# Ledger of designs, part 107: peptides against a protein of PDB entry 4N7V

Target 1, 222 residues: chain A of PDB entry 4N7V
Amino acid sequence: TLRSITSPLVAHRLKPIRQKTKKAVVSILDSEEVCVELVKEYASQEYVKEVLQISSDGNTITIYYPNGGRGFPLADRPPSPTDNISRYSFDNLPEKYWRKYQYASRFVQLVRSKSPKITYFTRYAKCILMENSPGADFEVWFYDGVKIHKTEDFIQVIEKTGKSYTLKSESEVNSLKEEIKMYMDHANEGHRICLALESIISEEERKTRSAPFFPIIIGRKP

## One batch from the design tools (peptide; made by RFdiffusion4, then SolubleMPNN)

Design b2_p20_3_s3 (from b2_p20_3, 6 letters changed)
Fold by OpenDDE base, seed 4:
Structure b2_p20_3_s3 (fold): chain B 222 residues (1-222), chain A 20 residues (1-20)
Amino acid sequence: as target 1 above (222 residues)
Amino acid sequence: DEEEEKEREKEIREEFEKLE
């Protein structure tokens, strides 16, 4: 099943972006829908032959073939659906479209990993919890130049000197220089706080059923 | 801020290109 290889993409709160590649254009729209435009080149002109329009919650996929399948010239936005539209739920998406959905999902996940959900200023650093899940990316930009980037898979450290390295295990983390451990400790504290805030705010969102509270900024740069 | 957003967008684009 598609669900066994990916979860429905989540594009809520993401800013619009359009990324062109050689074979496709992926977009997050103002509506927070995601579009994958499959591009073909004919006579030195690029045409959109197929479009997957995915709802912001990833659960609905609308597929259409612009201009009756003849293709529509590539423009600065996806062509509007006209006719021959197929609509699928995530779980009913034909297998032939799974790769394209995964493509969209990867893009959205990447964007989410770079989209601030919570920005928290400490006395020493700007901490940012990103939108991606599970295991949201967490960045710490210390005012003295040290940078720490935590992902689900690794921790990247950039020291004042510009020396950069990646930690992929707890053993490596434990082997850090003492001075770096201090930064890590602060980063971890900031991370904990952001996660706590995320939980609290999310719960309030659930209770109020109001407009999104995220992204949020806590504090200010000293 | 806007500059930071632009930088993040740049990173997105660069990293996405690497993933393909």
Scores: peptide ipSAE 0.542, ipTM 0.930, DockQ to the pose 0.774
Fold by OpenDDE base, seed 3:
Structure b2_p20_3_s3 (fold): chain B 222 residues (1-222), chain A 20 residues (1-20)
Amino acid sequence: as target 1 above (222 residues)
Amino acid sequence: DEEEEKEREKEIREEFEKLE
């Protein structure tokens, strides 16, 4: 099943973006829907032959073939659906479209990993919890130039000199120099606080059913 | 701000091209 290889994409709160590759254009729209345009070249002109429009929660996929399947000239936005529209749920998506859905999902996940959900200013750093899941990316930009980037898979450290290295195990983290450990300790504390705030704010969102509270900024740069 | 957002967008584009 599609679910066995990927979860429904989540594009909520993401800013619009349009990325072109050789064979496709992927877009996040103002509506937070995601579009994959399949592109073919003919006589030095690019045409959109197929469009997958995915809902912001990833659960609904609308597929259409512009201009009766003849294709529509590539433009600055996806062509509007007209006729011959198919609508699928995530669990009923035909296998022939799974790769294209996965393509969209990978793009959205990448965008989420670069999209601030919580920005928290401490005395020493700007801390940012990102939108991706599970295990959201967490970045710490110390005002003195040190940077720490935490992901589910690794921790990247960039020192004042610009020297960078990646830590992939707890043993490597524990072997850090004392100076770097201080930065790591601060980063970890900021991370804990952001996760706690995320939980509290998310619960309030659920209760009030109001407009999204995220992204949110806590504090200000000193 | 806007500059940081533009830098993040650039990173997204570059990293996505590497994944394809």
Scores: peptide ipSAE 0.542, ipTM 0.931, DockQ to the pose 0.796
Fold by OpenDDE base, seed 5:
Structure b2_p20_3_s3 (fold): chain B 222 residues (1-222), chain A 20 residues (1-20)
Amino acid sequence: as target 1 above (222 residues)
Amino acid sequence: DEEEEKEREKEIREEFEKLE
């Protein structure tokens, strides 16, 4: 099943972006829907032959073939659906479209990993918890130039000198120089606080069912 | 901050291009 390969993409709170590649154009729309446009070149003109429009929660996929399958000239936005539209749920998406859905999902996940959900200013650093899940990316930009980037898989450290290295195990973290451990400790504290705030704010959102509270900024740069 | 947003967008585009 598609679900065994990937979860429904989540594009909520993401800013619009349009990325053209060799084979396709992927977009996050103002509506937070995601579109994959299959692009073909003919006579020095690019045409959109197929469009997958995915709902912001990833659960609904609308597929259409512009201009009766003849293609529509590539523009600054996806062509509007007209006739012969197919609508699928995530679990009922035909296998032939799974690769394209995964393509969209990878793009959205990347965007989420670069999209601030919580920005938290401490005395020493700007901390940013990103939108991706599970295990959201967490970046710490210390005002003195040190940078720490935490992901589910690794921790990247950039020292004041510009020296950069990646840590992939707890053993490597424990082997850090003492001065770097201080930065790591601060980063971890900021991370803990951001996760706690995320939980609290999300719960309030659930209760109020109001407009989204995220992204949020806590504090200001000193 | 618009500058930071542009930087993030640039990173997204560059990294996505590498994934293809």
Scores: peptide ipSAE 0.546, ipTM 0.931, DockQ to the pose 0.787
Fold by OpenDDE base, seed 1:
Structure b2_p20_3_s3 (fold): chain B 222 residues (1-222), chain A 20 residues (1-20)
Amino acid sequence: as target 1 above (222 residues)
Amino acid sequence: DEEEEKEREKEIREEFEKLE
């Protein structure tokens, strides 16, 4: 099943973006829907032959073939759907479209990992919890130039000198110089606070069912 | 911060091209 290889993509709260590759264009729209345009070249002109339009929650996929399958010239936005459209749920998506859905999903997940959900300013750093899940990325930009980037898989450190290295185990973290450990301690504290705030804010958001509370900024740069 | 947002967008594009 498609679900066994990927989860429904989640594009909520993401800003619009359009990324072109050789074979496709992937877009997050103002509506937070996601479009994958299959691109073919004829006589040095690019045409959109197929479009997958995916709902913001990833559960509905609308597929259409522009201009009766003849293709529509590539433009700055996806071509509008016509009467020749098919609509599928995530669990009913034909296998022939799974690769394209995964393509969209990978893009959205990447965008989420770069999209601030919570920005928290401390005395020493700008802390950012990102939108991706599970295990949201967490970035700490210290005002003195040190940067720490935490992911589910690793911790990247950029020192004042520009020296960069990646830590993949707790033993490596424990082997850090004391000066770097201080930055790590601060980063960890900021991370803890952001996670706690995310939980609290999400609960309040659920209760009110109003406009989204995220993204949120806490504090300001000193 | 618009500059930071542009940088993030650039990173997204560059990283996505590497993944494809």
Scores: peptide ipSAE 0.547, ipTM 0.931, DockQ to the pose 0.800

Design b2_p20_3_s4 (from b2_p20_3, 7 letters changed)
Fold by OpenDDE base, seed 3:
Structure b2_p20_3_s4 (fold): chain B 222 residues (1-222), chain A 20 residues (1-20)
Amino acid sequence: as target 1 above (222 residues)
Amino acid sequence: DEEEEKKRLEEIRKEFEELE
C-alpha cells in the first residue's frame, strides 16, 4: 500500500513556493495545496502533460491532463483543471501515481524542515523549532556566530571560525570540548522549552478551534 | 527577516535537487 511507503503529506502553514526540476515542477500554493506538474519538452517549448493537485492534509489527490492530454505551455503557475478530472483519496490512489506522490511528499517534508514553527529568542541565541515531523529540526543561532542544527539523525555544529562537524552518536556529543558543551547545553534547554510550548499551544489551539496559532515568536532579539 | 526567508528558500531548492 501507499501508506506502507509514506504518510499523507502535510502542507499546513507552509508559504507558497515553486520549484522546477528536469521532469517536473512542484508548487505549494497560497491555498496550501501542493501541485506536481509533469513536464515534457517539444522542440524548444515545455508543456505540462499531467498535474497532481494534493490537498493540504495530503488525503485528497486530484489528477487532470491539461488541454485534453496534449499539454499546456509551462507557465508561472499550474494550469487550471478542465473537465477530465479524477479525484482519489490517499488510500485509493492508483499505484502508477505513487512515485509522483512520494516526490511531492519529499518536497513538502524538506520545506517543513526549513519552516519555523516556533521562534524563541534567548539571552544568547535565536532558537527555531521547525514544522517537520517526526522529530522536528531544531536550529540555534547564537549571537556570537556559533550555530547548532539538530535533526532526528544528527547534530551539526558550526563554530565561530566556520569549522563545521557532525555528531551522530551520544558518545560523540559527550566527547565535546567544554566550550562547545556550553553551547550544546543551551541549545538543549531551548529545545526542551520549544517542545513544551508546542505542546501547550497545540492543546489550546485544539480547544479553541481558532485560526492557527503557529508560527509563533517568543521574545525579542536583545 | 525577508533576506533570511530568501536564503531558506534557496537552501530548499539546492537540497531538493540533490535528493533527485
Scores: peptide ipSAE 0.449, ipTM 0.913, DockQ to the pose 0.786
Fold by OpenDDE base, seed 1:
Structure b2_p20_3_s4 (fold): chain B 222 residues (1-222), chain A 20 residues (1-20)
Amino acid sequence: as target 1 above (222 residues)
Amino acid sequence: DEEEEKKRLEEIRKEFEELE
């Protein structure tokens, strides 16, 4: 099943973006829908031959073939659907479209990992909890130039000198120089606070069922 | 911050090209 390969993509709260590759253009629209345009070249002109339009929650996929399958010239936005439209649920998506859905999903997940959900300013750093899941990325930009980037898989440190390295185990973290440990301690504290705030705010958002509270900015840069 | 957002978008595009 498709579900065994990937979960429905989640594009909520993401800003619009359009990314072109050789074979496709993937977009997040103002509506937070995601479009995959399959591109072919004829006589030095690029045409959109197929479009997958995916709902913001990833559960509905609308597929159409522009201009009766002849293709529509590539433009700055996806071509409008015609009357030849197929609509599928995530679990009923034909296997022939799974790779294209995964393509969209990978893009969305990447965008989420770079999209601030909570920005928290401390005395020493700008902390950012991102939108991706599970295990949201967490970035700490210290005002003195040190950067720490935490992911589910690793911690990347960029020192004042520009020297960068990646930590993949607790042992490596424990072996850090004392100076760097201080930055790590601060980063961890900021991370804890952001996670706590996320939980509290999400609960309030659920209760009110109003406009989304995220993204949120806490504090101000000193 | 507009500059930060622009940088993030650039990073997204770059990283996606590397993955695909």
Scores: peptide ipSAE 0.452, ipTM 0.914, DockQ to the pose 0.790
Fold by OpenDDE base, seed 5:
Structure b2_p20_3_s4 (fold): chain B 222 residues (1-222), chain A 20 residues (1-20)
Amino acid sequence: as target 1 above (222 residues)
Amino acid sequence: DEEEEKKRLEEIRKEFEELE
């Protein structure tokens, strides 16, 4: 099943973006829907032959073929669905569309990993918890030039000198020189705080069922 | 901050192209 290889994409709170590649254009719309436009070139003109429009929660996929399948000239936005339209739930999506859905999902996950959910200013750094899940990316930009980027899989450190390295195990983290450990400790504290705040804010958001609380900024640069 | 947003968008575009 599709669910066994990927979860429904989540595009909530993401800003609009349109990215053209060789074979497709992928977009996050103002509505937070995600569109994959399959592009073909003919006579020096690019045409959209197929569109997958995915709901913001990833659970509904609308597929249509512009201009009766003849294609519609590529524009600055997806063509409107006017012809034969198929609507599928995530679990009922035909297998022939799975790769295209995964393509959209990969894009959304990338965008989420670069989209601030919580920005937290400390006396030493700007901390940012991103939207991706599980294990959201966490970036710390120290005002003195040091940067730490934490992901589910690794920790990247950029020192003042510009020296950069990646840590992939606890052993490597423990082998850090004392100077870097201080930055790591601060980063970890900021991370803990952001996660705690995320939990609290999310709970309040659930209770009130109001407009989204995120993204949020806590404090300001000293 | 618009400059920061621009940088993030550039990173997204670059990394996505590298994935393909």
Scores: peptide ipSAE 0.449, ipTM 0.914, DockQ to the pose 0.780
Fold by OpenDDE base, seed 4:
Structure b2_p20_3_s4 (fold): chain B 222 residues (1-222), chain A 20 residues (1-20)
Amino acid sequence: as target 1 above (222 residues)
Amino acid sequence: DEEEEKKRLEEIRKEFEELE
């Protein structure tokens, strides 16, 4: 099943973006829907032959073939659906579209990993918890130039000197120089706080059923 | 803020290209 290889993409709260590649254009729209435009080149002109429009919650996929399948010239936005529209739920998406959905999902996940959900200013750093899940990326930009980037898979450290390295195990983290450990400790504290805030705010969102509270900024740069 | 947004977008584009 599609669900066995990916979860429905989630594009809520993401800002619009349009990214072109050789074979496709992927977009997050103002509506927070996601579009994959499959592009073909004919006579030095690029045409959109197929569009997958995915709802912001990833659960509905609308597929259409612009201009009756003849293709529509590539523009600065996806062509509007007119005819030959198929609508699928996530679990009913034909297998032939799974790779394209995964493509969209990977893009959205990447965007989410770069989209601030919580920005928290500490005495020493700007901490940012990103939108991706599970295991949201967490970035700490220390005002003195040190940077720590935590992902689910690794921790990247950029020291004042510009020296950069990646830590992929606890043993490597434990082997850090003491001065770096201090930064790591602060980063971890900021991370803990952001996660706690995320939980609290999310709970309030659930209770109030109001407009989203995220993204949120806590504090200000000193 | 705008500059940060530009950087964010650039990073996204760069990393997405690298993943292709």
Scores: peptide ipSAE 0.449, ipTM 0.913, DockQ to the pose 0.758

Design b2_p20_4_s1 (from b2_p20_4, 9 letters changed)
Fold by OpenDDE base, seed 2:
Structure b2_p20_4_s1 (fold): chain B 222 residues (1-222), chain A 20 residues (1-20)
Amino acid sequence: as target 1 above (222 residues)
Amino acid sequence: DKLLEEAKEKLIKEAIKIDL
């Protein structure tokens, strides 16, 4: 099943973006829907031959073939659906479209990993919790130039000198120089606070059923 | 944040080089 290889993509709260490659254009629209345009070249002109339009929650996929399959000239936005539209749920998507859905999903996940959900200013750093899941990326930009990037898989450190390294185990973290441990301790505290606030705010958002609370900014730069 | 947006674009451009 498609579910065994990927989860439904989630594009809520993401800003619009359009990215072109040789074979496709992927977009997040103002509506927070995601479009994959399959591109073919003919006589030095690019045409959109197929479009997958995916809902913001990833659960509905609308597929259409512009101009009855003849293609529509590539423009600055996806062509609008007209006739011969197929609509599928995530679990009923034909296998021939799974790779294209996976492409869209990975693109959205990458955008989410660089989209701030919570920005928290401390006495020493700007901390940012991102939108991706599970295990959202967390970045810390210290005002003195040190940078720490935490992911589910690793921690990257960039020192004031520009020296950079990656930590992949607790042992490596414990072996850090004392001066670097101080930065790591601050980063970890900021991370804990952001996760706690995310939980509290998400619960209030659920209760109120109003406009989204995220993204938010907490504190101010000194 | 301009720096964050630049980092995002770079990451996205590198990752979408996969074959469809």
Scores: peptide ipSAE 0.037, ipTM 0.735, DockQ to the pose 0.069
Fold by OpenDDE base, seed 3:
Structure b2_p20_4_s1 (fold): chain B 222 residues (1-222), chain A 20 residues (1-20)
Amino acid sequence: as target 1 above (222 residues)
Amino acid sequence: DKLLEEAKEKLIKEAIKIDL
């Protein structure tokens, strides 16, 4: 099943973006829907021959073939759906479209990993919890130039000198010099606080059913 | 931030180069 290899993408709160490759253009729209345009070239002109339009919650996929499958010239936005439209739920998506859905999902996850959800200014650093899930990326930009980037898979450290290295195990973290451990301790504390705030704010957002509370900024740069 | 947006664009350009 598609669910065994990916979960429904989530594009809520993401800003519009359009990214072109040779064979496709992927977009997040103002509506927070995600579009994959499949591109073919004829006589030095690019045409959109297939479009997957995915809902912001990833659960509905609308597929259409512009101009009866002949394609429409590539423009600055996806072509409008015509008469031949297919609509699928995530769990009923035909297998032939799974790769294209995965493409959209990966794109959205990358965007989410670089989209601030919570920005928290401490006495020593700017901390940023990103939108991706599970295990959101967390970045700490210390005012003295040190940077720590935490992901679900690794921790990257950039020292004042510009020296950069990646930690992938507890033993490597434990082997850090004492000076770097102090930065790591602060980063971990900021991370804990951001996660706690995310939980509290999300619960209040659920209760009020108002406009989105995120992204949010806590504090100010000293 | 501008730097974050630039980093995002670079990451996206490199990571979504798949065959469709």
Scores: peptide ipSAE 0.034, ipTM 0.707, DockQ to the pose 0.069
Fold by OpenDDE base, seed 1:
Structure b2_p20_4_s1 (fold): chain B 222 residues (1-222), chain A 20 residues (1-20)
Amino acid sequence: as target 1 above (222 residues)
Amino acid sequence: DKLLEEAKEKLIKEAIKIDL
């Protein structure tokens, strides 16, 4: 099943973006829907041959073929749906579209990993908790140029010298020089605070049922 | 996935960070 490969994509709170590749253009619309335009090139002109429009919660997929399958010239936005439109639920999506859905899902997840959910300014750094899940990315941009990027899988460190390395185990973290450990300690504190605030704010958001509280900014750059 | 890799590469190369 599609569900065994990926969960429904979640595009809530994401800013509009349009990203072109050689074979496709993927867009997050202002409506937070996700569009995958399948692109073909004919005589040095690019045409959209197929469009998958996915709802913001990932549960509804609308598929259409511009100009009766002849294609529509690639433009700055997805072409409007034509007469022949198919609509599917996530669990009823034909297998032939699974790869394209998976692409959209992975793209959305990538965008989420680069979309601030909580920005927290400390005395020493700008801390950012991202929108991706589970295990949201966490970035710490120290004002002196040091950067720490935490993911569920690793920690990347960029030192003042520009030296960059990746840590994948606690033993490697424990082997850091003392100066870097200080940065890591600060990063971890900021991370803890952001996670705590995320929990508290999410609970209040659930209770109020108002417009989304996120993204939020806490503090200001010194 | 080649399509994803292209998109990922572009995002990285352009240093796109939404609302940052």
Scores: peptide ipSAE 0.026, ipTM 0.664, DockQ to the pose 0.074
Fold by OpenDDE base, seed 5:
Structure b2_p20_4_s1 (fold): chain B 222 residues (1-222), chain A 20 residues (1-20)
Amino acid sequence: as target 1 above (222 residues)
Amino acid sequence: DKLLEEAKEKLIKEAIKIDL
């Protein structure tokens, strides 16, 4: 099943973006829908032959073939759906479209990993919890130049000198220089706070069913 | 946040090298 390969993508709260490759253009629209445009070149002109438009929650996929399948010239936005529109749920998406959906999903996850959900200014650093899940990326930009980037898989440290290294285990973290451990401790505290705030705010969103509270900024830059 | 946007751009550019 598609679900065994990927979960429904989630594009909520993401800003619009358009990224072109040789074979495709992937976009997050103002509506927070995600579009994959399949591009073919003919006579030195690029044409969109197929479009997958995926809902912001990833559960609905609309597929259409511009200009009756002849293609529509590539533009700055996806062509409007006009002819031969098919609509699928995530669980009913034909297998022939799974790779394209995965492509969209991966793109969205990358965007999410660089999209602030919570920005928290401390005395020493700018902390940012990102939108990706599970295990959201967490970045700490210390005002003195040190940077810590935490992901689900690793912790990257960039020292004042520009020296960079990656930690992939607790043993490596424990082997850090004492000076770096101080930065790590601060980063971990900021991370804990952001996660706590995320939980509280998300619960309030659920209760009120109001407009999204995220992204939020806590504190102020010194 | 320009730094974050630049980082996003770089990350995306690297990822899309796989293409479809």
Scores: peptide ipSAE 0.031, ipTM 0.701, DockQ to the pose 0.071

